# Peptides against a protein of PDB entry 4Z63, part 99

Target 1, 334 residues: chain A of PDB entry 4Z63
Amino acid sequence: LCLGMNDLTGNIPEDLFHLKRLNLLGIQENRLSGSLSREIRNLSSLVRLDVSWNLFSGEIPDVFDELPQLKFFLGQTNGFIGGIPKSLANSPSLNLLNLRNNSLSGRLMLNCTAMIALNSLDLGTNRFNGRLPENLPDCKRLKNVNLARNTFHGQVPESFKNFESLSYFSLSNSSLANISSALGILQHCKNLTTLVLTLNFHGEALPDDSSLHFEKLKVLVVANCRLTGSMPRWLSSSNELQLLDLSWNRLTGAIPSWIGDFKALFYLDLSNNSFTGEIPKSLTKLESLTSRNISVNEPSPDFPFFMKRNESARALQYNQIFGFPPTIELGHNN

## One batch from the design tools (peptide; made by RFdiffusion4, then SolubleMPNN)

Design b2_p15_3_s4 (from b2_p15_3, 5 letters changed)
Fold by OpenDDE base, seed 5:
Structure b2_p15_3_s4 (fold): chain B 334 residues (1-334), chain A 15 residues (1-15)
Amino acid sequence: as target 1 above (334 residues)
Amino acid sequence: EVVFSSGSSWVSSVE
């Protein structure tokens, strides 16, 4: 049953929960309000539940043990409160959980040993607090992780050295500290292609440790951290780099010539730093800026990017990295 | 001038 993108109001009719053979319930992009009924437990054949972009409130019901076939739960952009219910945090069938832009709170806890099918987790823009869950690497299929815009005070857990499945990771604006430790840990994530750490590590030094290596890194975004230091030499070994944003930091020194050696680099933002010297001539030789054949078929993260030109501007949403225009931004440097 | 942030509202795909 697909009733998305309407002006439906009120609650879900109780009689809908009598549809025991229903595999898909999509009621997204409406004005549905109230609590999500516990009677969703009666939908024992449910594979996909999409209640996103509504006015739902209250706690998410703890009934997911009665939904053994549920693979997709989309509840983003609602007013849900409380935590992730225990049955949801233990779901062996769930592939995708999206609860972004809610009011979920408390310590984030998932039973990753039980969540054997989880491959995408979006909990961005919530009220989770405490520490990042150390057991996330036990989710052996977890590829996409958005935990941005929460209050995860402290450091990236040491256990994330073992996060082999991790490909797309956003921790933007999550009150993280110790960028040196974070990068030192995350370099061990051999499948990591996208790393977004914007609005963390306030005033720290960007490490220039030549022992750091991100083999498959395509997207690095570490903007608006007030980071000190220079362009990190370790980044020159990330030969697959496509997008680099280090804007709105306090980085100094020259822009190195090796920045033009990245064959796939199509978006570079080094603006609003303290870089000096000449613009490297190698930037004029970037193949990605001269060739029309940017391979559009590269994997993108399951979370959107928002681009703001200034603090007062509305953010532009991009669902794919390749949606960004080819860009070189070097403005507002010394 | 451009600052990236993670999004709050999008239909996620599964790869």
Scores: peptide ipSAE 0.024, ipTM 0.661, DockQ to the pose 0.065
Fold by OpenDDE base, seed 3:
Structure b2_p15_3_s4 (fold): chain B 334 residues (1-334), chain A 15 residues (1-15)
Amino acid sequence: as target 1 above (334 residues)
Amino acid sequence: EVVFSSGSSWVSSVE
């Protein structure tokens, strides 16, 4: 049953919960309000539940133990409060959980040993606090993780060295500290292709440790951190780099010539730094910008990227990495 | 100011 993108108001009719054979319930993008009914437990055949973009409030009901086939739960952009229900945090069937842009709070706790099928987690823009959960690497299939815009004070856990399944990771604007430790840990994530760390590590030095290596890194975004230092030499070994944003930092020195050696680099933003010297000639020879067919069918993160042009403007959403226009931005340097 | 971020409010995700 798909009733998305309407002007439906009020609560879900009780009779809807009698549909024992219902596999898909999509009621997204409405004006549904109140609490999400516990009676969803009656939908025992439910595989996909989408209640996103509504006016739901209260706590998410703890009934997911009665939904043994549920693979997809989408609840982004609601007013949910409290934590992740115990039954949801222990769901062995759940593949994707999206609760982005809610008012969920407390410590983030997931029973990753039970959540054997979880591959995508989006909890961005909530009120989670405390530390990043150390047991996330125990979610052995977890590839996509968005925890951006929460208050995870502290550092990336050491346990994330063992986060082998991690491919796409966003921690933007989460009050993280110690970029050197973070990069030192995350370099061990052998499948990591996308790393977004914008609005963290305020005023720290970007490490220039040649021992750092991100073999499969395609997307690196570390913007608006006021980072000091220079272009990191270790990045030159990330031969698959496609998108680099280090804008709005305090980086100095020359832009190195190796920045133009990335065959797949199509988006480069180094604007609003303190780079000096000449523009490398190699940038004019980037193959990705000269070749017409950048039709790279590559997997993208499940979480969107947002471009905010100014503090008062709405952010532009890019659902795919290749949605970004080919760009070289070097403006506002000295 | 141009800032790249993810997981911002008020914008829908296509999943």
Scores: peptide ipSAE 0.045, ipTM 0.642, DockQ to the pose 0.088
Fold by OpenDDE base, seed 1:
Structure b2_p15_3_s4 (fold): chain B 334 residues (1-334), chain A 15 residues (1-15)
Amino acid sequence: as target 1 above (334 residues)
Amino acid sequence: EVVFSSGSSWVSSVE
């Protein structure tokens, strides 16, 4: 049943929950309100539940133990409060959980040992607090993780050295500290291609440790951290780099010539730093910015990117990295 | 807001 993108109001009719053979319920992009009924438990054949972009409120019902086939739960952009229900946090069938842009709170706790199928987790823009869950690497299929815009104070857990499944990771604006430790840990994530750490590590030094290596890194975003230091030498070994944003830091020194050696680099923002010297001539030779159609069919994260032209502007949503226009921003440097 | 680039334009992972 797909009823998305309408002007439906009120609650879900109770009789809808009698549809025991229903595999897909999509009621997204409406004005449905009230609590999400516990009677969703009656939808025992449910594989996909999409209630996103509504006005739902209250706690998410703890009935997911009665939904043994549920693979996809999309509840982004609602007014849900409380925590992740225990049955949801223990779901062995769940592949994707998207609860972005809610009012969920408390400590983030997932039973990753039970969540054997979880591959995508989007909990961005919530009110989770405490520390990052140390057991996330136990979610052996978890590739996409958005935890941005929460209040995860402290450091990246040491256990994330073992996060082999991690490919896309956003921790932007989560009050993280110790960028040196974070990068030192995350470099061990062999499948990590996208790393977004914007609005963390306030005023710290960007490590220039030649021992750091991110082999498969394609997207690095560490903007608006007020980071000190220079362009890190270790980044030169990330030969697959496509998008680099280090804007709005306090980085100094020259822009190194190796920045133009990235064959796939099509988006570079180093603006609003304290870089000095000449613009590297190698930037004029970036293959990605020349007439060569680099058709890179690359997997994109499940979380969207947003570009704002200014703080007051509406964000433009980009569902794919390649949706970004080819860009070199070097403005507001010395 | 996850501000990727903040300047004349910025990229974020959050609305």
Scores: peptide ipSAE 0.259, ipTM 0.766, DockQ to the pose 0.252; fails the geometry check
Fold by OpenDDE base, seed 4:
Structure b2_p15_3_s4 (fold): chain B 334 residues (1-334), chain A 15 residues (1-15)
Amino acid sequence: as target 1 above (334 residues)
Amino acid sequence: EVVFSSGSSWVSSVE
């Protein structure tokens, strides 16, 4: 049953929950309000539930133990409060959980040993607080993780060295500290291709440790951190780099010539730093700028990217990396 | 200038 993209108001009729054979319920992009009914427990055949982009409020009902076939739960852009229900946090069937842009709060807790099928988690733009959950690497299939814009504090857990499934990771604007530790840990994530750390590590030094290595890194975004230091030499070994944003920091020194050696680099933003010297001639020879061939089917994060020109401006959303135009931004440097 | 981020903007379902 798909009723998305309408102007439906009120709550879901209770009689709808008598549909025991229903596999898909999509009611996204409406004006549905009130609490999400506990009676969703009656939809025992449910595989996909999409209630995103509504006006739902209250706590998410703790009934997911009665939904043994549920693979997809999309609830982004609602007014949900409270935590992740225990039954949801223990769901062995769930592949994708998207609760981005809600008012969920408290400590983030997932029983990753039970969540054996979870591959995508988007909890960005909520009110989760405390530390990052140390047991996330126990979610052995978890590939896509967005935890951006939560009230997390502290450092990236040491346990994330074992996060082998992690491919796409965003921690933007989550009050994280110790970038040296974070990078030192995350370099062990051998499948990591996308790393977004914008608006963290306020005023710290970007490490230039030559022992750091991100083998499969395609997207690195560490913008607006007021980071000090220079262009990190360890980054030169990330031969698959496609997008680099280090804008709005306090980085100094020269832009190194190796920045032009990245065959796939099509988006470079080093603007609003304190770089000096000449623009490397190698940048004029970037192959990707002369012949960009990025497939639409190239693996990309499930979470969107945003570009914001200033604090008062509305952010532009990009759902895919290929949506970014070929760009070199070096403005507002010395 | 542009600040790049992911999943960091509040998007309201209401005006």
Scores: peptide ipSAE 0.033, ipTM 0.637, DockQ to the pose 0.075

Design b2_p15_4_s1 (from b2_p15_4, 5 letters changed)
Fold by OpenDDE base, seed 3:
Structure b2_p15_4_s1 (fold): chain B 334 residues (1-334), chain A 15 residues (1-15)
Amino acid sequence: as target 1 above (334 residues)
Amino acid sequence: VVISSGSSWVSSVDL
């Protein structure tokens, strides 16, 4: 049953919960309000539940033990409060959980040993606090993780050295500290292709350690951190780099010539720094900017990117990395 | 341009 993109108001009719054979319930993009009914437990055949983009409030009901086939739960852009219910945090069937842009709070806890199917987690823009959950690497299939715009004080856990499944990771604006430790840990994530760390590490030094190596890194975004230092030499070994944003930092020195050696680099933003010297001639030879053959077939994160041109501008959403226009931004340097 | 992720102000279409 798909009833998305309407002006539906009020509560879900109780009779809907008698549909025991229902595999898909999509009621997204409405004005549905009140609590999400616990009677969802009666929908024992559910594979997909989409309640996103509504006015739901209260706690998410603890009924996911009654939903043994549930693979997809989308509840983004609601007013949900409280924590992740225990049955949801222990769901062995769940592949995707999206609860972005809610008012969920407390310590983030997932039973990753039980969540054997979880591959995508979006909890961005909530009120989670405390530390990042050290047991996330126990979610052995977890590839996509958005935890941006929460308050995860402290450092990236050392356990994330073992996060082999991690491919797409965003921690933007999550009050993280110690960029040197974070990069030193995350370099062990051998499947990591996308790393977004914008609005963290305020005023720290970007490490220039040649021992750092991100083998599969395609997207690195570390904007608006007020980072000091220079263009990091370790990045030159990330031969698959496609998108680099280091804008709105305090980076100094020259832009190195090796920045033009990235065959796949189609988006470069080094704007609003303190770079000096000449623009490397190698940038004019970037194959990705001269050839129309952008390999469209690369996996993208399930979480969107947001581009903000300036502090007063509206953010633009990009659902795919390749949605970014081919760009070289070097403006507002010294 | 400041690129970030997980922002609340825009629709997430899960593709």
Scores: peptide ipSAE 0.095, ipTM 0.717, DockQ to the pose 0.092
Fold by OpenDDE base, seed 2:
Structure b2_p15_4_s1 (fold): chain B 334 residues (1-334), chain A 15 residues (1-15)
Amino acid sequence: as target 1 above (334 residues)
Amino acid sequence: VVISSGSSWVSSVDL
C-alpha cells in the first residue's frame, strides 16, 4: 500500500494494521501525526515500512521482533523521541535503517552481532549523546553510515580499524576530537571511499604523516574545522581522489603540484585558508575538467550532501556526488 | 555591499 506524497492528516486508521499480507507500507510525505501505533506488529509480512516526512511524535514502538521480514525502515524527518527500540537494535532482517532528522536521544546502542543484514544506517541530525558505539564494526555488512549532527564527544574508537565493510562515512558536526587518531584509525578501513568530517576537531593540526594511506579514497571533506598545518603529503597517494574539500580551515604554505596529478579530481575546494605562493600549473591539466565522461554509475553514499556557499546561505542538497558541478575554488587565501 | 562570494563547503548536516 502506497499513500505517499499526499496531504493526509491525523492518525493511521487502526484497520490498516489488520492487513497481515502487506509487504510494503509507504505513507511518506504526508501530515500524519500522533504516535506510531504499536499495532504495526500485526503487519507480520512487512518488508518495507516508510513513514518518513510526517509529523509523527513519541517513541518508536518496540515491536520489530514481530516483523521478521522487515528489510527497510524509513522514518526520517519526523518528531520521534527516545532511543532506538531494543527489537529494532537487534533486528536480523533489517538492511536499511533511516531515522535522520528526528529528536532521538540518549546513548546510541545497536546489537551489531544480531544485525547481520544491516548495510545502511542513517541517524544524522538527532540528539544522540555520549561516545560513538565501539561495536559498529561487528555489523559485518555495514557500508553506509551517517552519524552527522549528533553529540558524540571524544575520539573515533580504536575498534574502527576493523571496520572492513565501511565504504561511506559521515561524522560531520559531531563534537569529535583528535583528528590524528581518527585518520590513523580510519586508514585501516580498506573499502573506505567517502569520508566526511566537517565541523569537528576545532583548531587541531591536520597531520602530515607520510605513513598515512587511504588507498580507495574518492571523497574527502574536512571543511570548517579551523585546522592548522599544510596540505598533507599522505593524500598524494590517494590516486582515485574525485572530491576534496578542505575549505574554512587555517591551512598554510603552498598548494603542492601533485594536486594536479589526480586524474579523477573534478571538485576541489581549498578556499578560506591561508595558502600562499603560486597556483600550480598542473591544476590546468586536470583530465576530469577537460573530459566530459565522468562515469555516472559509480557507487555513492545513501545519505545526502549539503552544500552551503557560506555559513548564512541556504544549503543545497545533493543526493549524489556526481551532482556537484566541476569546481576549483581557491578564493579567500592570503 | 561586496557580495563576498563565500566559498561553498560540503557536509551531510541538515539545515
Scores: peptide ipSAE 0.031, ipTM 0.695, DockQ to the pose 0.416
Fold by OpenDDE base, seed 5:
Structure b2_p15_4_s1 (fold): chain B 334 residues (1-334), chain A 15 residues (1-15)
Amino acid sequence: as target 1 above (334 residues)
Amino acid sequence: VVISSGSSWVSSVDL
């Protein structure tokens, strides 16, 4: 049953929960309000539940033990409060959980040893607090993780050295500290292609440790951290780099010539730093900017990116990395 | 340009 993208109001009719053979319930992009009914437990054949972009409130019901086939739960952009229900945090069937842009709170707890199918997790823009959950690497299929815009004070857990499934990771604006530790841990994530750390590590030094290596890194975003230091030499070994944003930091020194050796680099923002010297001639030879055939078939994170050109500008949403225009921004360096 | 992720339309938190 797909009823998304309408102007439906009020509650879900109770008789809808009598549909025991229903595999898909999509009621997204409406004005549905009130609590999400506990009677969703009666939908024992449910594979996909999409209640996103509504006015739902209250706690998410703890009934996911009665939904043994549920693979997709989409609840982004609602007014949900409380924690992740215990039955949801233990779901062995769940592949994708999206609860971005809610009012969920408390400590983030997932039973990753039970969540054997979880591959995508979006909990961005909530009120989760405490520390990052140390057991996330036990989610052996978890590839896509957005935890941005929460209050995860402290450091990236040491256990994330074992996060081999991790491919796309965002921690933007999560009150994280110790960028040296974070990068030193996350370099062990051999499948990591996308790393977004914007608005963390306030005033720290960007490490220039040549022992750091990110083999498969395609997207690095560490904007607006007030980071000190220079262009990190370890980044030169990330030969697959496509997007680099280090804007709005306090980085100094020259832009190194090796920045033009990245054959796939189509988006570079080093603006609003303190870089000096000449623009490397190698940047004028970037193949990605001269040839139209950037292969569109590369994996992208499930979480959206947001671009602000200036503090007063509305954020532009991009659902894919390739949605970014080919760009070189070197402005506002002194 | 400041690139971030996980932003919402409802978050009045100026990036």
Scores: peptide ipSAE 0.101, ipTM 0.716, DockQ to the pose 0.094; fails the geometry check
Fold by OpenDDE base, seed 1:
Structure b2_p15_4_s1 (fold): chain B 334 residues (1-334), chain A 15 residues (1-15)
Amino acid sequence: as target 1 above (334 residues)
Amino acid sequence: VVISSGSSWVSSVDL
């Protein structure tokens, strides 16, 4: 049943939950309000539930133990409060959980040992607090993780050295500390291609440790952290780099010539730093900007990117990395 | 330009 993208109002009729053979319920992009009914438990054949972009409020019902076929739960952009229900946090069937842009709170706890199918997690823009859950690497299929805009104080857990499934990771604006530890841990994530850490590590030094290595890194975004230091030499070994944003930091020294050796680099933002010297001539020879059609068909994170020209500007949303225009921004370096 | 992800620049409730 697909009723998305209408002006439907009020609650879901309770009789809808009598549809025991229903595999897909999509009621997204409406004005549905009230609590999400516990009677969703009656939809025992449900594979996909999409209630996103509504006016739902209250706690998410703890009925996911009665939904053994549920693979997709999309509840982004609602007014949900409380935590992740225990049955949802233990769901063995769930592949994708998107609860972005809600008012969920408390400590984030997932039983990753039970969540054997979880591959995508979007909990961005919530009120989760405490530390990052140390057991996330036990979610052996978890590739896409957005935890941005929560209050995960402290450091990246040491256990994330074992996060072999991790491909796309955003922790933007989550009050993280110790960038040296974070990078030292996350370099062990052999499948990590996208790392977004904007608005963390405030005033720390960007490590220039030549022992750091991110073999498969395509996207690195560490903007608006007030980071000190220089362009890190370890980044020169990330030969697959496509997008680099280090803007709005306090980075100094020269822009190194190796920045132009990245064959796939189509977006570079080093603006609003304190870089000095000449613009490397190698930047004028970037293959991605001269001759190479970058394949638009590369896997992207399930979470959106947001671009702001400044802190007061409206954010532009990009659902794919390749939605960014080919760009070299070196402005405002003094 | 500041790039972020995962609703970093979006309101906590975009209603």
Scores: peptide ipSAE 0.109, ipTM 0.715, DockQ to the pose 0.101; fails the geometry check

